# Peptides against a protein of PDB entry 4DOW: the designs that were tried, part 45

Target 1, 157 residues: chain A of PDB entry 4DOW
Amino acid sequence: TFSWVGRPLPNRKQFQQMYREICMKINDGSEIHIKVGQFVLIQGEDNKKPYVAKLIELFQNGAEVPPKKCARVQWFVRFLEIPVSKRHLLGRSPPAQEIFWYDCSDWDNKINVETIIGPVQVVALAPEEVIPVDQKSEETLFVKLSWNKKDFAPLPP

## One batch from the design tools (peptide; made by RFdiffusion4, then SolubleMPNN)

Design b2_p15_3_s4 (from b2_p15_3, 9 letters changed)
Fold by OpenDDE base, seed 1:
Structure b2_p15_3_s4 (fold): chain B 157 residues (1-157), chain A 15 residues (1-15)
Amino acid sequence: as target 1 above (157 residues)
Amino acid sequence: DEVKKELEKIQAKYS
């Protein structure tokens, strides 16, 4: 179960109420709070790893009947999601923990909050920084580059 | 705790 935390933020978009935070209620009664700006895991296809995204906006879409709790996200892509024919462009074999900023607009960046699995830690690194591969950092994902379906590039600001 | 279970699965996939 998902519910909004706090009062709606001021905005100029009709039919939409924006929020800073949403909470996920777990069966044991505990709650996990997720805020705009944090990173989340999104339910993937069957037998596929979950998608990674940064929350840009949290909003209730009043244009739908019934109103839908939604989020706008910045997508990340995993190396194995990149076409085989293009993977060589990276010039290296990335660790499993590396993800890439998806620098394209062809993907729908609106999601239903119910597809959120939970929060995840994503750390931005400079190209020269080493990605830790020890067990202590196994839950953390790292991003150094962007992918725009044509080539890899430095991270956007 | 369904969320915890999923997170544990994910951690295993990325380990």
Scores: peptide ipSAE 0.028, ipTM 0.653, DockQ to the pose 0.038
Fold by OpenDDE base, seed 2:
Structure b2_p15_3_s4 (fold): chain B 157 residues (1-157), chain A 15 residues (1-15)
Amino acid sequence: as target 1 above (157 residues)
Amino acid sequence: DEVKKELEKIQAKYS
């Protein structure tokens, strides 16, 4: 269950009410608050790992009937989501914790908030920085590069 | 914290 936190932000979009924060009620009855700017895991397809995204906007879409709670996101992609034929372009075997900034517009960046699994930590690193694999960072994802479906490119932290 | 525990499980599956 998802519910808005706070009052709608000033917005001139006719059919949208924008918010800064949303509350997610999880299975045990506890609540998690998620804000614009945070990173989240999005439900994948059958037997696939969740997608990773940064929340850009939270809004109620009044153009739908009934109105839907939605988000606009910046997508990330993990190495195993990249076509096998293009993985060699990275020139290395990345750790499982590495993700890539998806630098394409072909992927719809609008989601229903109901697809959000929960928050996740994403840390930007310089290309030369080592991705830590200690227990403290085991649940943290790291991004160094962007992926535009053609090649990898440096992504400054 | 039960919330943290649940999130850890989710994140562990992803990474």
Scores: peptide ipSAE 0.025, ipTM 0.658, DockQ to the pose 0.034
Fold by OpenDDE base, seed 5:
Structure b2_p15_3_s4 (fold): chain B 157 residues (1-157), chain A 15 residues (1-15)
Amino acid sequence: as target 1 above (157 residues)
Amino acid sequence: DEVKKELEKIQAKYS
């Protein structure tokens, strides 16, 4: 179950109410609050690993009947999601904790909040910084580069 | 609950 936290923010978009925070209630009765700017895991399709995204906007879409709780996101991509023929462009074998900023517009960046699994920690690193691969860092994802379907590049500012 | 199940599996998927 998902519910809005706080009052709607001022906006000029018709049929949309914007929010800063949403609450996820799980079956044991506990609540998880997620805010704009945080990173989340999103359910994959066809038994794929969860997607990783940064929340850019939380809004209720009043144009639908019934209204839908939605989010706009910035996508990240896993190394194994990159075509096999282009993986060599990275020039190294990344650890499982590394993800890449998806710098393309071909993916729909609107999601239903019902697809959110939960929050995740994502840390941006410089190319020369080492990604720690130990038990204490296993739940943290790291990003150094972007991927635009053609090549890898430094992170956008 | 699918959310709870996935949260419990996070440690294994990202090591």
Scores: peptide ipSAE 0.028, ipTM 0.653, DockQ to the pose 0.040
Fold by OpenDDE base, seed 4:
Structure b2_p15_3_s4 (fold): chain B 157 residues (1-157), chain A 15 residues (1-15)
Amino acid sequence: as target 1 above (157 residues)
Amino acid sequence: DEVKKELEKIQAKYS
């Protein structure tokens, strides 16, 4: 179950109400609050591992019947999701915790909030910084570079 | 903290 937290933000978009925060009730009845700017895991397709995304907007889409709770996201991609023929362009073997900023517009960046599994910790690092690989960091994801389907590049400003 | 435990399970599934 998902519910909005707080009042709608002022906006000029027709049929859309913008929000800063959403509440997610999980199986045991406890509540998790997720805010714009945080990172989330999104249900994967065909038994794939969850997708990783940064929440850019939270909004209710009043153009749909019934209205749907939605989010606009910035996608990330895992190394194993990159085509085999292009993986060599990284020039190194990344740890399992490394993800990449997806710098393309071909993916739909609108999701239903019901596809959100939960929050996840993502840490941005400079290229020269070392990614921790110990047991404590296993649950944290790290991003150093972007991927635009052609090559790797520095993170967007 | 039950919420923390649940989040750890979710994150572990991704890894």
Scores: peptide ipSAE 0.026, ipTM 0.655, DockQ to the pose 0.033

Design b2_p15_4_s1 (from b2_p15_4, 5 letters changed)
Fold by OpenDDE base, seed 3:
Structure b2_p15_4_s1 (fold): chain B 157 residues (1-157), chain A 15 residues (1-15)
Amino acid sequence: as target 1 above (157 residues)
Amino acid sequence: SDVEELNEKRKKALS
């Protein structure tokens, strides 16, 4: 169950109410608050790892009936989601914890918040920095590069 | 479902 936290933010979009924070209620009754700017795991295919995204906007889409709680996200992609024919462009075998900033505007970045599994920690690293792969850091994902469907590149500013 | 639609769109976009 998802519910908005706080009052709607000032917004110029006619049918959208924007929020800073959303509350995710877990089965045990506890609550997790997720804010714009944080990273989340999004439900993927069965037997596949969840998708990773950064929350850019949280909004209720009033154009729909009933209104839907939505998020606009910045997508990340996992290495194994990159076409096999292009993986060599990375020039290395990335650790499982590495994800890539999807640097394309050709894809819908709107999701239903109900697809959110929960928060996740994503840390941006410089290319020369080593990704910690110990048990203590297994829950953390790391991003060094962007992927624009053509090549890998340094992260955008 | 929302998840199914998302998955389909994602695979199409990344392929």
Scores: peptide ipSAE 0.600, ipTM 0.945, DockQ to the pose 0.816
Fold by OpenDDE base, seed 1:
Structure b2_p15_4_s1 (fold): chain B 157 residues (1-157), chain A 15 residues (1-15)
Amino acid sequence: as target 1 above (157 residues)
Amino acid sequence: SDVEELNEKRKKALS
């Protein structure tokens, strides 16, 4: 169950109410609060790792009946989601914790918040920084590069 | 479902 936290933010878009924070209630009765700017795991294919995204906007889409709680996100992609024929462009074998900033506008960046599994920690690193791969940090994901379906590149500023 | 729709769009976009 998802519910808005706080009052709607100022917004001029018709049929949209924007929020800064949403509350996710899980089965044990506990609550997880997620804010704009945080990173989340999104349910992927069966038996596959979840997707990763950064929350850019939280909004209720009043254009639909009934209204839907939605998010606009910045997508990340995992290395194994990149076509096999293009993986060589990275020039290295990335650790499992590395994800890539998806740098394309050719894909819908809106999701239903019901697809969110929970928050996750994503850390941006400079190219020369080493990704820690110890057991204690395996829950943290790291991003060094973007992927635009053509090549890998330094992260957007 | 919303998840299935998302998965289909993602596969198409990243393929």
Scores: peptide ipSAE 0.597, ipTM 0.944, DockQ to the pose 0.867
Fold by OpenDDE base, seed 4:
Structure b2_p15_4_s1 (fold): chain B 157 residues (1-157), chain A 15 residues (1-15)
Amino acid sequence: as target 1 above (157 residues)
Amino acid sequence: SDVEELNEKRKKALS
């Protein structure tokens, strides 16, 4: 169950109410608050790893019937989602914790919040920094590069 | 479903 936290933010978009924070109620009755700017895991295919995204906007879309709680996101991609023929462009074998900033606008960045599994920690690193792989950091994901469907590049500013 | 639709769009975009 998802519910808005706080009052809607002023906006000029017709039929939309903008929010800064949403509450996710878990099975045990506990609640997790997720804010714009945080990173989330999004449900993927069965038996596959979840998708990773950064929340850039939270809004209720009143133009839909019934109204939908939605988010706009910045997508990340996992190495195994990149076509096999292009993986060699990385020039190395990435650790399982590495993800890539998707640097394209050729695809809808709107999601239903019901697809969100929960928050996740994503840390940006410089190219020379080593991705730590230990028991205490296995839940943390790391990003060094972007992927624009043609090549890998340094992260956008 | 919403998840299925998302998955299909993602596959097409990243292919």
Scores: peptide ipSAE 0.598, ipTM 0.944, DockQ to the pose 0.840
Fold by OpenDDE base, seed 2:
Structure b2_p15_4_s1 (fold): chain B 157 residues (1-157), chain A 15 residues (1-15)
Amino acid sequence: as target 1 above (157 residues)
Amino acid sequence: SDVEELNEKRKKALS
């Protein structure tokens, strides 16, 4: 169950109400608040490898009947989602915790908030920094590079 | 479903 937190932000869009925060009620009755700017896991085909995204907007789409709670996101991609023929461009075998900033605007970045599984920690690293793999960081994902469907590139500082 | 639609769009975009 998802519900908006706080009052709608000022917005000029007629059929949309924007918010900074949403509340996610989980199975045990606890509540998790997720804000714009945070990273989330989104349900994918493989439950063990959900999609990763950064929330850039939270809004209720009043043009839908009934209105839908939506988010606009910045996508990340996992290495195994990259075509086999292009994986060699990375020049290394990445750890499972590495994800890549999707540097394209060629597909829909709007989601239904109901597809959100929960928050996740994403840490940006320089290419030379080592990705830690231990019990304390196993749930943390790391990003060093972007992927634009053609090649990998360092993230801007 | 929303998930199925998302999956298909994602596969198409990343291929």
Scores: peptide ipSAE 0.599, ipTM 0.944, DockQ to the pose 0.776

Design b2_p15_4_s2 (from b2_p15_4, 4 letters changed)
Fold by OpenDDE base, seed 4:
Structure b2_p15_4_s2 (fold): chain B 157 residues (1-157), chain A 15 residues (1-15)
Amino acid sequence: as target 1 above (157 residues)
Amino acid sequence: SDVEKLNEKRKKALS
């Protein structure tokens, strides 16, 4: 169950109410608050490999019937989602914890909040920094590069 | 479902 936290933000978009925070109620009755700017896991085809995204907007879309709680996101991609013929462009074998900033606008960045599994830690690293792989850091994902369907590049500023 | 639609769009975009 998802519910809005706080009052809607002023906006000029017709039929939309904007929010900064949403509450996710878990099975045990506990609640997790997720804010704009945080990173989330989103349900994918493989439950063991959920999608990763950064929340950029939270809004209720009143143009839909019934109204939907939605989010706009910045997508990340996993290495194995990149076509086999292009993986060699990375020039190395990435650890399982590495993800890539998707640097394209050719894809819908709107999701239903019901697809959100929960929050996740994503840490940006410089190319020379080593991705730690230990028991304490297994829950954290790391990003060094972007992927624009043509090549890998340094992260956007 | 919404998840299925998302998955299909994602696969097409990343292919």
Scores: peptide ipSAE 0.641, ipTM 0.952, DockQ to the pose 0.761
Fold by OpenDDE base, seed 1:
Structure b2_p15_4_s2 (fold): chain B 157 residues (1-157), chain A 15 residues (1-15)
Amino acid sequence: as target 1 above (157 residues)
Amino acid sequence: SDVEKLNEKRKKALS
């Protein structure tokens, strides 16, 4: 169950109410609060690793009946989601904790908040920084590069 | 479902 936290933010878009924070209630009765700017795991295919995204906007879409709680996100992609024919462009074998900033506008960046599994930690690193892969840090994902379906590049500023 | 729709769009975009 998802519910809005706080009052709607100022917004001029018709049929949309924007929020800064949403509350996710899980089965044990506990609550997880997620804010704009945080990173989340999103349900993927069965037996597949969840998708990763940064929350850009939280909004209720009043254009639909009934209204839907939605988010606009910045997508990340995992290395194995990149076509086999393009993976060589990275020039290295990335660790499992590395994800890539998806730098394309050709894909819908809106999701239903019901697809969110929970928050996750994503850390941006400079190219020269080493990704820690110890057991204590395995819950953290790291991003060094973007992927635009053509090549890998430094992260957007 | 919303998840299925998302998965389909993702596969198409990244393929």
Scores: peptide ipSAE 0.644, ipTM 0.953, DockQ to the pose 0.852; fails the geometry check
Fold by OpenDDE base, seed 5:
Structure b2_p15_4_s2 (fold): chain B 157 residues (1-157), chain A 15 residues (1-15)
Amino acid sequence: as target 1 above (157 residues)
Amino acid sequence: SDVEKLNEKRKKALS
């Protein structure tokens, strides 16, 4: 279950209450707080490869009946989600821990918070930096480049 | 479901 933490942020959106933080209650009774700006895993088609996103907004959508707890996200994509015909544009075989900043606005960036599995660590690296693939960083994802459906590009500093 | 809808939208966008 998910519940809002704190008071709603002042905003002029009539049907939306915005928040900075949400509480996710896990089956064992423990609670995890997730804040705007953090990275999360989102349930996908493959449970072994959940989607990755950065939370940019948390809001309750009062225009829906019943109101829905939602988030707006910045999507990342995994290498294998990129069309086979375009993967060669990377020029290398990326490690499993590498994800790519999706630099397009061609689909909805709104999600139901209930699709969130939990937080995840995402580290931005310069293109020349080596992605550490060791036991200590096994749960960490790394991003070097953006993908805009046409080509890969370095992330802005 | 919300997950199914998300998956379909994502596949469509990334195709």
Scores: peptide ipSAE 0.645, ipTM 0.953, DockQ to the pose 0.781
Fold by OpenDDE base, seed 2:
Formats: sequence, structure tokens, C-alpha cells
Structure b2_p15_4_s2 (fold): chain B 157 residues (1-157), chain A 15 residues (1-15)
Amino acid sequence: as target 1 above (157 residues)
Amino acid sequence: SDVEKLNEKRKKALS
């Protein structure tokens, strides 16, 4: 169950109400608040490898009937989502915790908030920094590079 | 479903 937190932000869009925060009620009755700017896991085809995204907008889409709670996101991609023929461009075998900033605007970045599984920690690293793999960081994902469907590139500082 | 639609769009975009 998802519900808006706080009052709608000022917005000029006629059929949309924007918010900074949403509340996610989980199975045990606890509540998790997720804000714009945070990273989330989104349900994918493989439950063990959900999609990763950064929330850039939260809004209620009043043009839908009934109105839908939506988010606009910046996508990340996992290495195994990259075509096999292009994986060699990375020049290394990435750890499972590495994800890549999707540097394209060629597909829909709007989601239904109901597809959100929960928050996740994403840490940006320089290419030379080592990705830690231990018990404390196993749930943390790391990003060093962007992927634009053609090649990998360092993230801007 | 929303998930199915998302999956299909994602596969198409990343292929």
C-alpha cells in the first residue's frame, strides 16, 4: 500500500499533483518513507534481480481513471541486461553489486509506484575505487560508469 | 500488467 506524505508541491500541470515523499506500508505493518532523490528497487522479470532506479519525480496522475500514483525515474542497468555482444566493451568482469547509469532517453521513465519493492543504497565510485563485497555491503549497489547502448563512460563528477 | 509492460519495454530498449 502506498500513500502520499505531506501536501502537494506547487505545480502547473493541470492533471498532476506532485509530491516529495511517499509512504510504503510493508507486510509487517511497518512503514517506509521514500523521497525524491532516493534509489529504489523495482519489480522485474527476475525477482532475484530487480531493476534499480533513482526517483526524480513523484506524482499523482489525475488523467488516469482512477488516478494513479506514479514516479519518474532515472534508470540503471545491470551488466547481464547488456547485450552479450557488447559486454566485452567493459574490459572486465564486474561484481554482482555493480550497476550502470543508463545514459539514454529512448524509453519511458514513468512507473507505477506499485512496482516499487523498496529502497536501496546506491553508491557512486570512481573507476579506480574497489567495490567492497562483504556482509555489511552485500545489499549496497555501486555505480562507476554510464551505459549509452554504445559504450561505457565515466560518470561526471 | 504494469510489470509485464515494463519488462517488455525494457527488453526492447536495451536490445
Scores: peptide ipSAE 0.645, ipTM 0.953, DockQ to the pose 0.777

Design b2_p15_4_s3 (from b2_p15_4 with A7N A10R T12K)
Fold by OpenDDE base, seed 3:
Structure b2_p15_4_s3 (fold): chain B 157 residues (1-157), chain A 15 residues (1-15)
Amino acid sequence: as target 1 above (157 residues)
Amino acid sequence: SDVEKLNEERKKALS
């Protein structure tokens, strides 16, 4: 169950109410609060490899009946989601914890918040920095590069 | 479902 936290933010979009934070209530009754700017795991076909995204906006879409709780996200992609023919462009074998900033505008970045599994930690690293792969950091994902369907590139500022 | 639609769109976009 998802519910908005706080009052709607000032917004210029006619049918959208913007929010800063959403509350996710899990099965044990506990609550997890997720804010704009945080990273989340989103349900995919493979339960072991959920999608990763950064929350850009949280909004209720009033144009829909009933209104839907939605998020606009910045997508990340996992290495294995990149076409086999292009993986060589990375020039290395990335660790399982590495994800890539999807740098394309050709894909809808709107999701239903109900697809959110929960929060996740994503850390941006410089290319020369080593990704920690020890047991203590297994829950953390790391991003060094963007992927624009043509090549890998340094992260945008 | 929303998840199914998302998955399909994602695969299409990334392919």
Scores: peptide ipSAE 0.666, ipTM 0.955, DockQ to the pose 0.779
Fold by OpenDDE base, seed 4:
Structure b2_p15_4_s3 (fold): chain B 157 residues (1-157), chain A 15 residues (1-15)
Amino acid sequence: as target 1 above (157 residues)
Amino acid sequence: SDVEKLNEERKKALS
C-alpha cells in the first residue's frame, strides 16, 4: 500500500498533484518513506535482478481513471541487459554490484509506484575508485559510467 | 499488467 506524505506541491500541470514523499506500507505493518532523489528497486522479469532507478518526480495522475500514483525516474541498467555484441566496449568484467546510468531519452521514464519494491543504496564512484565487495556492502550498488546504447562514458555532471 | 508492460518496453529500448 502506497500513500502520499505531506501536502501537494504547487505546480502548473493540469490533473496532476506533485509530492516530495510517499509512504510504503510493508507486510509486517511497518512503513518506509521514500523521497524524491532517492534510489529504488523496481519489479522486473527476474525477481533476483530487479531494476534500479532514481526518483526524480512523484505525482498523482488525475487524468487516468482511476487516478494513479506515479513517478518519473532516471533509469539504470545492469551489465547483462546490454547487448552481448557491445559488452566488450567496457573493457573489463564488472562486479555484480555495478550498474550504469542510462543516458538516453528514447524510453518512457514514467512508472506506477506499485512497481516499487523498496529503497536501495546507490553510490557514485570515480573511475579510479575500487568497488568494495564484502559482506557489509553487498546491499549497495555502485555506478561509475553511463550507457547511451553506443558506448560507455563518464557520469553526467 | 503494469509490470509486464514495463518489462516489454524495457527490452525493446535496450535491444
Scores: peptide ipSAE 0.663, ipTM 0.955, DockQ to the pose 0.781
Fold by OpenDDE base, seed 5:
Structure b2_p15_4_s3 (fold): chain B 157 residues (1-157), chain A 15 residues (1-15)
Amino acid sequence: as target 1 above (157 residues)
Amino acid sequence: SDVEKLNEERKKALS
């Protein structure tokens, strides 16, 4: 289950209450707090490869009945989600821990918070930096480049 | 479901 933490942020959106933080209650009774700006795993078709996103907004959408707890996110994509015909554009075989900043606005960035599995660590690296693939960083994902459906590009500093 | 909808939209966008 998910519940809002703190008071709603002042905003002019009539049907939306915005928040900075949400609490996710796990089955064992423990609670995890997730804040705007953090990275999360989102349920996908493959439980072994959940989607990755950065939370940019948390809000309750009062225009829906019943009101829905939602988030707006910045999507990342995994290499294998990129069409086979375009993967060669990367010029290398990326490690499994590498994800790419999706630099398009061609699909909805709104999600139901209930699709969130939990937080994840995402580290931005310069293109020349080596992605550490060791036991200590096994749970960490890394991003070097953006993908805009046409080509890969370095992330802005 | 919300997950199914998300998956389909994602596949469509990334195809």
Scores: peptide ipSAE 0.665, ipTM 0.955, DockQ to the pose 0.778
Fold by OpenDDE base, seed 1:
Structure b2_p15_4_s3 (fold): chain B 157 residues (1-157), chain A 15 residues (1-15)
Amino acid sequence: as target 1 above (157 residues)
Amino acid sequence: SDVEKLNEERKKALS
């Protein structure tokens, strides 16, 4: 169950109410608050690793009946989601904790908040920084590069 | 479902 936290933010878009924070209630009764700017795991295919995204906007889409709680996100992709024919462009074998900033506008960046599994920690690193792969940090994902379906590049500023 | 739709669109975009 998802519910809005706080009052709607100023917004000029018709049929949209924007929010800064949403509350996710889990089966055990506990609550997780997720804010714009945080990173989340999104449900993927069965037996597949969840998708990773950064929350850019939280909004209720009043254009639909009934209204839907939605999010606009910045997508990340995992290395194994990149076509086999393009993986050589990275020039290295990335650790499992590395994800890539998806730098394309050819894909819808809106999701239903009900697809969110929970928050996750994503840390941006400079190219020269080493990704820690110890057991204590395995829950953290790291991003160094973007992927635009053509090549890998430094992260957007 | 929303999840299925998301998965299909993702595969199409990244393929």
Scores: peptide ipSAE 0.664, ipTM 0.955, DockQ to the pose 0.871

Design b2_p15_4_s4 (from b2_p15_4, 5 letters changed)
Fold by OpenDDE base, seed 2:
Structure b2_p15_4_s4 (fold): chain B 157 residues (1-157), chain A 15 residues (1-15)
Amino acid sequence: as target 1 above (157 residues)
Amino acid sequence: SDVEKLNAERKKALA
C-alpha cells in the first residue's frame, strides 16, 4: 500500500498533484518513506534483478480514472541489459553491483509507484575508483559511467 | 499489466 506523505506541493499542472514523499507499507506492517531524489528498485521481468531508478518526481495523476500514484524517474541499466554486441565497449567485466546511468530519452520515464519494490542505496564513483565487494555492501549498487546506447561515458554532472 | 508494459518498452528501447 502506498500513501502520500505531507501536503501537495505548489503545482501549475491542472490534473497533477505533486508530492515530496510517499509512504510504502510492507506486509509486516512496517512503513518505509521514500522521497524524491532517492533510489528505488522497480519490479522487472527477473525478480532477482529488479530495475534501478532515481526518483525525480512523485505525483498523483488525476487525469487517469481512477487517479494513479505515479513517479518520474531517471533510469539505470544493468550490464546484462546492454546488447551483447556492445558490451565489449566497457573494456572490462563489471561486478554484479555496477549499474549504468541511462543517458537517453527514448522511452517513458513514468512509472506507477505500485511497481516500486523498495529503496536501494546507489553510490556514485569515479571511473578509477574500485567497487568494494563485501557482504556488508552487497545490497549497495555503484555507478561509474553512463550508457547512451552507443558508448559508455563519464557520469553526467 | 504495468510491469509487462514496462518490460516490453524497456527491452525494445535497450535493444
Scores: peptide ipSAE 0.682, ipTM 0.957, DockQ to the pose 0.797
Fold by OpenDDE base, seed 4:
Parts: structure tokens; sequence; C-alpha cells
Structure b2_p15_4_s4 (fold): chain B 157 residues (1-157), chain A 15 residues (1-15)
């Protein structure tokens, strides 16, 4: 169950209410609050490999019946989602914890918040920094590069 | 479902 936290932000767009924070109620009855700017895991075909995204906006789409709780996100992609013929462009075998900033606008970045599994920690690293893969940080994901369907590049500023 | 649509669009975009 998802519910908005706080009052809608000032907004001139018809049929949309924008929010800063959403509450996710989980099975044990506890609540997790997720804010704009945080990173989330999103349901994929493989439960072992959920999608990763950064929340850019939280909004209720009142133009739909019934209204839907939605988010706009910045997508990340996993190495194995990149076509086999292009993986060699990375020049190395990435650890399982590495993800890539998707640097394209050719894909809808709107999601239903009900597809969110929960929050996740994503850490940006410089190319020379080592990705830790010890047990203490195995749930943390790391990003060094972007992927624009043609090549890998340094992260956007 | 919303999840199925998301998955299909993702595969198409990344192919």
Amino acid sequence: as target 1 above (157 residues)
Amino acid sequence: SDVEKLNAERKKALA
C-alpha cells in the first residue's frame, strides 16, 4: 500500500498533484518513507535482478480514472541488459554491484509507484575508485559510467 | 499489467 506524505507541492499543472514523499507499507505492518532524489528497486521479470532508478518526481495523475500514483525516474541499467555485441566496449568485467546511468531520452521514464519494491543505496564513484564487494556492502550498488546505447562515458555532472 | 508493460518497453528500448 502506498500513500502520500504531506501536502501537495505548489503546482500549476491540471490533473496533477506533486509530492515530495511517499509512504510504503510493507507486510509486517511497518512503513518505509521514500523521497524524491532517493534510489529505488523496481519490479522486473527476474526477482533476482530488479531494476534500479532514481526518483525525480512523485505525482498523482488525476487525468486517469481511477487516479494513479506515479513517479518519474532516471533509469539505470545492468551490464547484462546491454546487447552482447556491445559489452566489450566496457573493456573490463564489471562486478555484480555495478550499474550504469542510462543516458537516453528514447524511453518513457514514468512508472506506477506500485512497481516499486523498496529503497536501495546507490553510490557514485570516480573511475579510479575500487568497488567494494565485501559482505558488509553487498546490498549497495555502484555507478561509475553512463550508457547511451553507443558507448560508455563518464557520469553526467 | 503495469509490470508486464514496463518489462516489454524496457526490453524494446535496450535491444
Scores: peptide ipSAE 0.680, ipTM 0.957, DockQ to the pose 0.762
Fold by OpenDDE base, seed 1:
Structure b2_p15_4_s4 (fold): chain B 157 residues (1-157), chain A 15 residues (1-15)
Amino acid sequence: as target 1 above (157 residues)
Amino acid sequence: SDVEKLNAERKKALA
């Protein structure tokens, strides 16, 4: 179950109410609060490899009947989601914890919040920084590069 | 479902 936290933020969209924070109630009755700017795991085909996204907006879409709780996100992609024929462009074998900033506008970035599994930690690293692979960081994902379906590129500072 | 739709769109976009 998802519910809005706080008052709606000012916006100019006729059928949308924007929010800063949403509350996710899980089965044991505990609550997890997720805010705009945080990173989330989203349900995918492989439960062991959920999708990763950064929350850009949280909004209730009143244009739909009934209204839906939605998020606008910045997508990340995992290395194995990149076509086999293009993986060589990275020039290395990435660790399992590495994800890539998806740098394309060819895909809808709106999701239903009900697809959110929970929060996740994503750390941006400079290209020269080493991705730690140990038990302490197993829950953390790391991003160094963007992927635009044609090439990998360093993230802007 | 919303999940199935998301998965299909994602696969199409990343192909």
Scores: peptide ipSAE 0.683, ipTM 0.957, DockQ to the pose 0.755
Fold by OpenDDE base, seed 5:
Structure b2_p15_4_s4 (fold): chain B 157 residues (1-157), chain A 15 residues (1-15)
Amino acid sequence: as target 1 above (157 residues)
Amino acid sequence: SDVEKLNAERKKALA
C-alpha cells in the first residue's frame, strides 16, 4: 500500500499533484518513507534482478480514472542488459555491484509506484576509484559511467 | 500489467 506524505507541492501542471514523499506500507505493518532524490528497486521480469532508478518526481496522475500514483525516474542499467556485441566497449569485467547511468531520452521514464520494491543505496564513484566488494557493501550499488546505447562515458555533471 | 509493459518497453529500448 502506497500513500502520499504531506501536502501537494505548488505547481501549474494540469491534472498532476506533486509530492515530496510517499509512504510504503509492507506486509508486516511497518512503513518505509521514500523521498524524491532517493534510489529505488523496481520490479522486473520474473527471475530477474530488479531494476534500479533514481526518483525525480512523485505525482498523482489525475488524467487517469481512477487517479494513479506515479513517479518519474532516472534509469540505470545493468551490464548484462547491454547487448553482447557492445559489452567489450567497457574494456573490463565489472563487478556485480556496478550499474550504469542510462543517458538517453528515448524511453518512457514514468512508472507506477506500485512497481517499487523498496529503497536501495547507490554511490557514485570516479572511474579510477575501486568498487568495494566486501560482504558489508553487498547491499550498495555503484555507478561510475553512463551508457548511451553507443558507448560508455563519464557520468554527466 | 504495468510490470509486463515496463519490461517490454525496456527490452525494446536497450536492444
Scores: peptide ipSAE 0.679, ipTM 0.957, DockQ to the pose 0.858

